# Peptides against a protein of PDB entry 6O8C: the designs that were tried, part 181

Target 1, 262 residues: chain A of PDB entry 6O8C
Amino acid sequence: VGLRYEKISLPKIHPRYDLDGDASMAKAVTGVVCYACRTASTLLLYQELMRKGVRWLVELVKDDYNETVHKKTEVVITLDFCIRNIEKTVKVYEKLMKVNLEAAELGEISDIHTKLLRLSSSQGTIESSLQDISSRLSPGGLLADTWAHQEGTHPRDRNVEKLQVLLNCITEIYYQFKKDKAERRLAYNEEQIHKFDKQKLYYHATKAMSHFSEECVRKYEAFKDKSEEWMRKMLHLRKQLLSLTNQCFDIEEEVSKYQDYT

## One batch from the design tools (peptide; made by RFdiffusion4, then SolubleMPNN)

Design b2_p26_2_s4 (from b2_p26_2, 12 letters changed)
Fold by OpenDDE base, seed 5:
Structure b2_p26_2_s4 (fold): chain B 262 residues (1-262), chain A 26 residues (1-26)
Amino acid sequence: as target 1 above (262 residues)
Amino acid sequence: DREEFLEKLKKEFEEFKKKVDELLAE
């Protein structure tokens, strides 16, 4: 779930000279662009926080991986040790069988040996899975976090600052239009200035909204989508690691049943 | 002169547009 924001649009701007209407319009435009500035700032903050979170999660998953590898290694050592001991036992019993001693137990020990060898073979599958996970987590892998640095908006883009400058210009015109409204009637030159300021207002507003939409919102949405996809994959990977860990524990438990024979 | 005044305003507006565009291009 990403940050939610409301879609904003500029009010209709009439070309007709109207002091009351122009003041009202300017007020509305100021409000819209102000919201855009605040939203852009919030979106940027969200992305920066998410980038920190991504880095944190990567390290966490790497730790999980290392723990799983450690557990796997431990189990392999234990299993191999058990197999070697059972093999020694089998040899002893084979010697005893030659003199007709304890022949009945040889079959049982041999069966255990066979079971242990099967368990050992399963370690290959676990190893392969771990290698796959390692590959995915490695630089350039499928779960690399390079996208977090590429996608979205960044402080270096100065989007918020750019929007703020435009907002300031718009606000100044708005306040002038309030004054113009209070005058009720303007002289010819002042009227012409008002008309041109209205055009400036429109231009600033249009540029602000375009910049907001194309450079802030669009990029944010791309970042959000990418982050969600990546997060799902990372969570799935963690589940895979957990599964592998559990498999190791299962093998360890099975081996423990035969430790008395070693 | 009103005509000259309007022409000056038009020029100023165009310069303003240019500045805004430059700002957004950075």
Scores: peptide ipSAE 0.078, ipTM 0.684, DockQ to the pose 0.911; fails the geometry check
Fold by OpenDDE base, seed 1:
Structure b2_p26_2_s4 (fold): chain B 262 residues (1-262), chain A 26 residues (1-26)
Amino acid sequence: as target 1 above (262 residues)
Amino acid sequence: DREEFLEKLKKEFEEFKKKVDELLAE
């Protein structure tokens, strides 16, 4: 789960003035920061796609919930109807018993009534469970998807753009260092400029890498971890909904056995 | 002349640092 990326680090930068070495170093730095830019973009894209997926899953689970609630309601209506019919039958038999009729049939019907009442009581537990699930999915609930909008990196952060600016600066210095290398020897002033450009390159590179690590990678990892945790919980919730649905079907099936007595 | 040149470069470098920091802070 999650996007794989290669961990990158800046090459060692030596303070010694060396036109060949500096050009090579600058090239390497450019490559590293370029990779960071691309990686940051990819990480951002991944997160955006995941956010869409999260929203989709929330809607799916809500649909599952509504379906379960609907099924429960149907079963409750059927069960209540059956209970009422059995109660009517019990009353009839009680009247007949007063006229010296056999009580054996009344006993059977009474037992069915007791069983139906037990089934009815179980509906309360299902209702409570559904309410719990609803509360967890509700805004501010434990399974709310607000984290998806808060965690991670966002396009509005402009991290990729910021890194690109730094990359452009680094690239410019790299090309200058290529030219410097081609000159083999620089005049004093140009040499001093080269040295300062090297410092600038180092500074840009360091800033780029720190930004990448702290504002892109770290936040991505936090998002990833949170998403995985949330996803597990959501899947578990779906299983709970399925279980509740099955319980409703079981009750319905049980009730159907007694319909012949009503 | 050379010393003055170096001082100018140092100043430019400091300004550069500031710009970079501002860019990343926004």
Scores: peptide ipSAE 0.092, ipTM 0.718, DockQ to the pose 0.911; fails the geometry check
Fold by OpenDDE base, seed 4:
Structure b2_p26_2_s4 (fold): chain B 262 residues (1-262), chain A 26 residues (1-26)
Amino acid sequence: as target 1 above (262 residues)
Amino acid sequence: DREEFLEKLKKEFEEFKKKVDELLAE
């Protein structure tokens, strides 16, 4: 059902110049953005794995389809053969009946013939269902996996790399703030640099969080939702295939009851 | 000159912002 991630937010950044506070703040910001980077990476990995899974499932379902088609074909051949044989028998018995022979047997065989024809009629429904499934699985069909390539985040988006760049910048400022803190007091120029670095840190952090939220999390959620929807449809389709297969087996079983007459 | 120094810093900051924005726009 997807990866769980913790909601993260930036700490409050006070505008006041405070070497101790700024160092602490910078540390916290670094931690938050670091988490964002890791999370983005994890989310990306998950999606990539899911895409592989999607492809796998598609192939699996296609195999199921082919198996069902094969079974259906087998049953059709068997059933048709039985019907033809019964029809031949019926003709023979009808001729005999003209001379008042084998009337009871003819009735029984005719009943079997009727039953077989009923079974044959169900094949059309199965065929139609298979055709529908085939269309859904076909390229451009309703169960196409194109969404998996469109939705979510991709390595080509370079989201993790972008976040990492921002994290690096933030981390650098953090380390500088640690040094500044150790100095206890800064000269005027250094103080001004510190203040500007603080602004840079804030800017980087906000950009990172915005990017993370909008380009990573949001897209991931969209991917997840689409995946779930698609998965439900695929599972339903598999159930349909199973049902069709079972119907074929049922027909086969029924036909086997009449094999002595065919 | 302190004022000149501050202006330099401001310029650098703006350039930095631009760079970050460009990075994120890619």
Scores: peptide ipSAE 0.088, ipTM 0.703, DockQ to the pose 0.919; fails the geometry check
Fold by OpenDDE base, seed 3:
Structure b2_p26_2_s4 (fold): chain B 262 residues (1-262), chain A 26 residues (1-26)
Amino acid sequence: as target 1 above (262 residues)
Amino acid sequence: DREEFLEKLKKEFEEFKKKVDELLAE
């Protein structure tokens, strides 16, 4: 589950000169941009943590894969050995049949041989499945984690720092507007400065919100969606590996029943 | 003069915009 955040918008900025209104507006703008800064920081932290989680999961799945491959290899060796031994036995019995030995024993051994060959065929399917999984996990594969390094926001983007600078500028204007309000009336030159500062505040605020929306929120949402999709696929892959492992155990158990005949 | 003062403020505002844009581009 991704982080929840509230949608923020800038207050309306009235063009009319009003010391009380301008101070109140500036305070509100400061609050909104401050929230954007905090949110951007939180979203960045979340993504960094998720990247660590992705790396961890990749290693976990690789371990699962290696374990499955190891188990499959053991079963193949055991199965091949059993098949070779039974084939030798079949040859011996075929020679003895020329001397009036009962065909019933040969039939039973032949049936076991056929069953073992079927098990051997299933091993080929398991191998093919493992190869497919390996290809998906390989660099450039469908389950590669390259997206985690590309999608979203990164500390190197310095988004939080950029927003903080804009916030500082806005805050400075807000403090000046508080002083202006306290004066109740400004001289002409001070009034003109106030009006231009109001324009600066608007400019900073709009830049901050645009940057927050386009470079922080949008990229975060893309990262979140990609991560959820990738995570589901990885979990499914783990289940597939478990299934293959269980198939190997089943084959091993079946082979053990026939080892007494070899 | 009031007119000269206003022109100065306009120039300062434009310079400020440039600085903000540069900061966001970094």
Scores: peptide ipSAE 0.084, ipTM 0.694, DockQ to the pose 0.902; fails the geometry check

Design b2_p26_3_s1 (from b2_p26_3, 11 letters changed)
Fold by OpenDDE base, seed 5:
Structure b2_p26_3_s1 (fold): chain B 262 residues (1-262), chain A 26 residues (1-26)
Amino acid sequence: as target 1 above (262 residues)
Amino acid sequence: SRAEEEERRKEELEKKFKEELEEEEK
């Protein structure tokens, strides 16, 4: 389902010079951008953990695949051996029938042979399914995990650090505005600096929020959506592998019933 | 779109700040 986070927005910034209002506004902006930094960090952590999970699951499914292939190979060998033995038996009985032996036994053996051949044909379907699964898991396949490295945000993007820089700038202005408020009245030059800093605060804040929304939240959501889709497909594939394994066991069990006739 | 409207509002605020600064320089 992913992480839940609250949607944040900047407070309304009034262009009017007001020392009390500006200090309060700056405090609110600092709080919002601080939350953005923390949220960005949390979203990044989630994605990194998910990437580890994805890699783990890929290896698990590959192991399952290899086990299934091994079992399939074992069954094919056993089945082929059984078929060869039955074919030899059929030939012997055919020769004996020419000498007036019971036709009923030959019929039974022939039926077994037919059943074994049907089982052998089913192995082709299993092989085809395994090949399909292999192709899906292969590099460039539909279930490749390359998306996990490409999508979302990464530590190398330094999004949290970039936001922190902006937060530091905003915080500095906020502290200055607290001092300005305490002075109650500023000289003309100081007032001009205050107004200029207010504009800087606005630019830093808007830049931070844009970066947070576009480079953190949006990319996270894209990663989340892709991860959910991929996870569903992988779980389905794992179920398919289990089904194929069970089919191999079923065939092996059936073949074992006929080994007494060889 | 809502996003476009928000950007327009930001631009308007930026313009107001600039105008306020320019008025005090005169």
Scores: peptide ipSAE 0.017, ipTM 0.456, DockQ to the pose 0.076; fails the geometry check
Fold by OpenDDE base, seed 3:
Structure b2_p26_3_s1 (fold): chain B 262 residues (1-262), chain A 26 residues (1-26)
Amino acid sequence: as target 1 above (262 residues)
Amino acid sequence: SRAEEEERRKEELEKKFKEELEEEEK
């Protein structure tokens, strides 16, 4: 589950010169951009943690795959050995049948042989499934984790730092507007400076909000969606591996029942 | 005149504002 954040918007900026209104507006803008900075930092941290989780899960699934392949190989060896032994036994009984007419025993052994051959045929399907899984986990495969390095925001983008610079500029103007409000009336020159600072404030605030929405939030949402999709696919893959492992154990158990005839 | 001096001061402030904005775009 991704991080929840509140939708933020800038207050309305009135063009009219009003010392009280301008101070209040500047305070509100400072608060909004401050929230954007903190949110951007949190979103970045979340993504970095998720990237670590993705790498961890890839290694875990690779380990599961290797264990399944190992088990499959053991079963194939055991099954092939059992088949060869049963085939030898069949030949011996065929010779005995010519002498003692032991047709019933030969029939039983022949049935076992047929069952073992069916089990052997299923190994091909397991092998194909494992190859498919391997291809999906390989570089360039459908479950490659390259997206985790491409999608979202990264520390190298320096988005938080950029927003912090803008916040500092905005905060400075806010403090000045607070002082201006306390003076109640400004001289002509100071009034003109105040008006220009108000324009600067608007510029910085707009830039901050645009950067936050387009470079932080949008990219985070894309990363989140991609990560959720990828995680679901990986979990499904693990279930497939478990199923294949269980099939191998089932075959091994069945073969063990026939070892007394070899 | 006093009005002319005020207009001159306004123009100087406008120039400074423009210069500051250009520096931030770099």
Scores: peptide ipSAE 0.018, ipTM 0.521, DockQ to the pose 0.483; fails the geometry check
Fold by OpenDDE base, seed 1:
Structure b2_p26_3_s1 (fold): chain B 262 residues (1-262), chain A 26 residues (1-26)
Amino acid sequence: as target 1 above (262 residues)
Amino acid sequence: SRAEEEERRKEELEKKFKEELEEEEK
């Protein structure tokens, strides 16, 4: 999942003075750098949108966590209440057994008590799992979203604006080269200026491409990779929360079966 | 006029070019 962009490269710049060739080259360079500007803008926008998405997902998962914790708490209260009631019943029956009552009923209640205690022990495992999830979501945890603010490109970097400045310089030279081409032949001084402008064009173009590659594309790719990894982990965590919730429901259902004896 | 501005720009560029050439020759 990511924006597909085409790898761009600068056209070959020949050192030979050629008005037609230089105009064509300048046009091509202008096109490439223009594409770089647009692409950089798109990549930036994508990252900003992804950052919003990351924040949204964090809040969603936190909500899921809170719901799971709430459900777990309810189940614990219900289970504890049921255990206490069964224990009271066991005590009553034990007293009655001393006075000639049937042992069969006590055996059944004792078995229920044992089952409830097992369910209670499982709650400890759920609690431990929830604590682990909480630690992972906490600030500084393994699933913290701090990377989203650090990685990639940001509007404050002004990468698009910097590229646009270079594009403007290149475009100006291109228009001049177009005029030069129309003249068919330049005077010696104008020829020298043309040659100098060609060098400037090369410099600006190289700078633009370097900036695009190193400051825009590379950082974007790093952001993308981290975002994908983080998102996968977050989705897995969400599944874990759902599993824990289901376990709580299962325990609640089991407890409900024994309420008829309390 | 646009033409005058272009001429001024050419003159400035020529001046800069000459200055750069002189610096490379030092």
Scores: peptide ipSAE 0.016, ipTM 0.507, DockQ to the pose 0.094
Fold by OpenDDE base, seed 4:
Structure b2_p26_3_s1 (fold): chain B 262 residues (1-262), chain A 26 residues (1-26)
Amino acid sequence: as target 1 above (262 residues)
Amino acid sequence: SRAEEEERRKEELEKKFKEELEEEEK
């Protein structure tokens, strides 16, 4: 799960003036920072895709929740209707017992009534569970997706663009160092410029690597960890919803057995 | 997927950049 990337490090920059070595070093630095740019872009894209996935999953779970609530409501209505009918039947039988009916029949109907009342009490537990789920999914809840907008890297941060600017600066120096190498020997002034550019190269490279590590990689890892945790919790929540739905179906089936007495 | 397309475009851009770098080395 997640994108694999290689840990990159800058090559050693030797302080000694060496046209061949400096050109080679600059080439290596260019390669490393280029990789950083690419990796940063890939990490950003991954996060954007994950954010879309998070939004999709939230909608899916909300739909599941609404379906469960709807089913629960239907069952409550059916159950209440059945209870009312049984209560009417009980009253009729109580009147008839005064005339000649066996006590056993009234006992059976009374037992059914008791069972239905127990089923009705179970609806309270289901309701409480649904309320808990709703609270967790609500804004500010434990399963809110606000983290997806806060954590990680975003296109608005322009990290890739910032790295690209640094890469461009580094690349320019690299090309100059290639030219310097081709000259084999530089005059004093050009040598001083070369040395200065080498310092600039180091500065840009260090800045690029620090930016990549601190603003791209670190934030990505935090996003990844949080996303994985959130996804596990959401999947568990979905299973809970399915369980509640099944409980509603079970109650409905049980109620259907008593419809013949209504 | 849109993401795969964007990744492909980025890879193409990187490839072009590398090719340009290699051409300048000749």
Scores: peptide ipSAE 0.010, ipTM 0.486, DockQ to the pose 0.016

Design b2_p26_3_s2 (from b2_p26_3, 11 letters changed)
Fold by OpenDDE base, seed 5:
Structure b2_p26_3_s2 (fold): chain B 262 residues (1-262), chain A 26 residues (1-26)
Amino acid sequence: as target 1 above (262 residues)
Amino acid sequence: EEKKRREEEEKKLKEEFEKWLKEEEE
């Protein structure tokens, strides 16, 4: 899961002055750092998309939560109404029982009453579960999305731009080394400039690779791991909400069977 | 004379390189 990228490394830079070798090396370095720039951009884009997805999922789950709460409330009202009606009926039948009338029906109604009270008790468990879910989704909760704003790389870090600047410097030196190669032989001063440019190239390349590794790849991987963990937890929570919703529907259906007695 | 000139030019290039390194580290 996540974007795959090739592990890149700089070519070996030989200290020996060699116009042909230096041009070839510079070309290779340019290619590697160019790849790093593109990869960094892609990794950044992925993270930005994931952040959008995270926000979307949070809202979706919040909506699911609210719907579940609404359904639970509806069931509570219905159940309470049914219980009150059954209790009234029980009182009436108890009076009739004193004259030995309808004893069988009283027993049935009493059993229904007991069952309804049990169902009412189960609503307390549902409420507790919903409260737990709410706490987890709340700011500062275990499923808060604050990590998405902190972890990984961000456009404000300007990592791609920083790498691009280094790439530009490297590319410039590469083009000069192509020219130097074409000259076949350089004057003493030009040779010295070439040698120093080679050192500059190395410096820029090393800086680019370090930045790419430490500030782009490492942070991306941390973000990826965190996002996967968080996503699993959110999906599990969503399943819990669905389960609670189904429990509410089951209770409602069961209560509906007793409507003839209310 | 030519050797001395080369040495001076090399010294100048070295100084420029060191300056560049410092500027890039800032």
Scores: peptide ipSAE 0.020, ipTM 0.486, DockQ to the pose 0.500
Fold by OpenDDE base, seed 2:
Structure b2_p26_3_s2 (fold): chain B 262 residues (1-262), chain A 26 residues (1-26)
Amino acid sequence: as target 1 above (262 residues)
Amino acid sequence: EEKKRREEEEKKLKEEFEKWLKEEEE
């Protein structure tokens, strides 16, 4: 999970005036900052896609929850109905026993009643589990997706655009240094301009790398870590919901065996 | 016209960035 990117560093910038060396250095710097721009864009895209995925998953899990609640409710109604019917039957047989009729059948019905009560108790546990899940999914719960909006980088930050501006400045200086190299020797005034531009290049490059590392990479990594943790928890919760659903089906099947005796 | 629009957008971005730079130097 996550994008792999190469760790980039600026080439060593020598303070010495050297037309050939300066052109080569400027080319290398341009390449590095260009890579940073592309990487920042890719990291941003990844985060935006993940945010969409998070929203989708939340809705999916909510649907699963609602389905489970619905199934649980259905089973509760069926179970309660069955219990009431068995209780009526028990009362009838108790009256019949007073008149010396079949004691053996009363024992069987009583056993069924006991089993149904156990199943009813399990429904209470399922309800408690569903309530816990609901609380976790609720706004402000442990599985809230608010982090997805807060963490990481956003298009509104304009990080890519900021880096692109710096890249443009660097590229302009690079092209000038390429021309300077072709001249082989500069006049005094042109040499001073070249030296000044070299300082500007260094400043822009350093700023670009700092911005990339602190605002793009670091925030991305924080987002990635939180997303991975959250995703694991959500997947686990979904498995819990599935388990609860299966328990409801099992109870329903068991109850169906006793409906024929009512 | 599209080239002019791009140049204007680039100019705006540059101005915003310069403003941001000034705010950071502050």
Scores: peptide ipSAE 0.008, ipTM 0.453, DockQ to the pose 0.030; fails the geometry check
Fold by OpenDDE base, seed 3:
Structure b2_p26_3_s2 (fold): chain B 262 residues (1-262), chain A 26 residues (1-26)
Amino acid sequence: as target 1 above (262 residues)
Amino acid sequence: EEKKRREEEEKKLKEEFEKWLKEEEE
């Protein structure tokens, strides 16, 4: 779930010289650009927090993977030991069967052997699944977190600072327009300065809005979309690891039933 | 004479503004 923000636009700037109208317009522009600055800061903070979360989740899943691998290894050792013991027993009973002794017991042991071999095959499947997961988590894999460092906005971009500079320029003009309004009428030269300052204000405001839209909002949205997709995949992978772990426990339990025959 | 003076002042202000715009675009 991403941050919600209001879609903003600049007020219409009328070309007509009007001290009251110009002061009001300048106030509105100041408000809009101020909101853009604050929003940009909030969007940046969100992304930085998400980057920390991504790193944390990667480490968590890697730990889960290592635990699963460890458990799998333990089960493989136990299973292989059991299989070897049963195979020795089978050989002994086969020799006895040649003299027509203990045929029924041989059948039972052979069935156990077959079951153990099936369990061993399942371990092979688990191994393949773990290898797949490892490849996905590896550098350059499908679940690599390199995107988190590339996508979105970063403190080093200084977007908030750039917007703040523009806001300061706009605010200065706004305060001058308040003074101009208080004068009710300006001398010719002062009137011309006012008109040019109005154009400066427009320029700064337009630059701020373009920067906000293109360098802040757009990049944020891309980061958000990528992060959501990545997180879903990571959570799914974690569920897969849990499933594999459970399969290992199931195999271990089944093997324990036959340990008395070894 | 006063009209000419005002026209010259306006011209100077316009030139200064254009210079400023150019600097801000860089």
Scores: peptide ipSAE 0.020, ipTM 0.485, DockQ to the pose 0.502
Fold by OpenDDE base, seed 4:
Structure b2_p26_3_s2 (fold): chain B 262 residues (1-262), chain A 26 residues (1-26)
Amino acid sequence: as target 1 above (262 residues)
Amino acid sequence: EEKKRREEEEKKLKEEFEKWLKEEEE
C-alpha cells in the first residue's frame, strides 16, 4: 500500500511589490516546504523500515526452504526404505508362486510397489522445484534483495537535511516579510531588499520543490513499486514452499499405509 | 545626489543578487 501523501505545489508568486501579499505568499511557501521536509522524512523512514522487513523476510524464507529440504530428505529416505522392503517381499512371493502358494496376495503387493514408485517420481518434481527456489533465492537470483539497497532514498543522501536548510532560509525570509508587513511602508533600500529576498525565496522554494519531487518522491515511488513486486513474488515463493512441504507430508502419510507390508 | 546614491545602492544590490544566483547555480 505504501504511504499516502498530498500532492503539493507552490503558490503563485505575483511579481508586484505588495507587503501584505508577499507575507501571505511567504507563509504559504513556508508551509509547503515544511510539509515537504516532513514528508521526505516520513518517506525515508518508511523505506528504511521496509529494507529491514525485506531482510527479515529473506531470512524467514531461507529458513522455510531449509525446513522443506530437510523434510523432503526424510521422506526420500523413508520412501526408499519402503520400496526396498516391498521389492524384497515381491521377490519372496514370486518364489512362492512357483510352488503355487499365496498367489492372491502378490497382486496387492505388486500394486503397492507400483504406487510407491509413482510417489518416488513425484519426489523428483519436488526436488526440481526446490532447486528452482534455491536458484531464485541465491545472491544473483530473481528474488535477490539488491534492489532494496539501490532503489529509493537513503539516509546518506541527506535529502531531509538539504530540504531543512532551504526551509530555514525560507522561514527567515517569511519572518522578515511579516515584519515588513507590520511596518506598512518601507524605505527605498528596505524595499529593494524585500524585492530581492522575494527572489531568493522563490529560488529556495523552487529548489526545494524540485529536490523533493525528483530526489524524494520519484525515488520513493520507484522503491515502492519495486518492493511491492518483490514482496508478491516472495510471498508466492513462501506459499510454494508450504505446498511442497505439504506434498512431502502427503507422501509420508501414504507410505505409512504400506509399512505393514514391510 | 540622493537619487544617484539610491541608483548606486540598487546597482550594488542587483550585483550581489546576481552573484548569489551564480554561486547557487554552481
Scores: peptide ipSAE 0.021, ipTM 0.490, DockQ to the pose 0.488

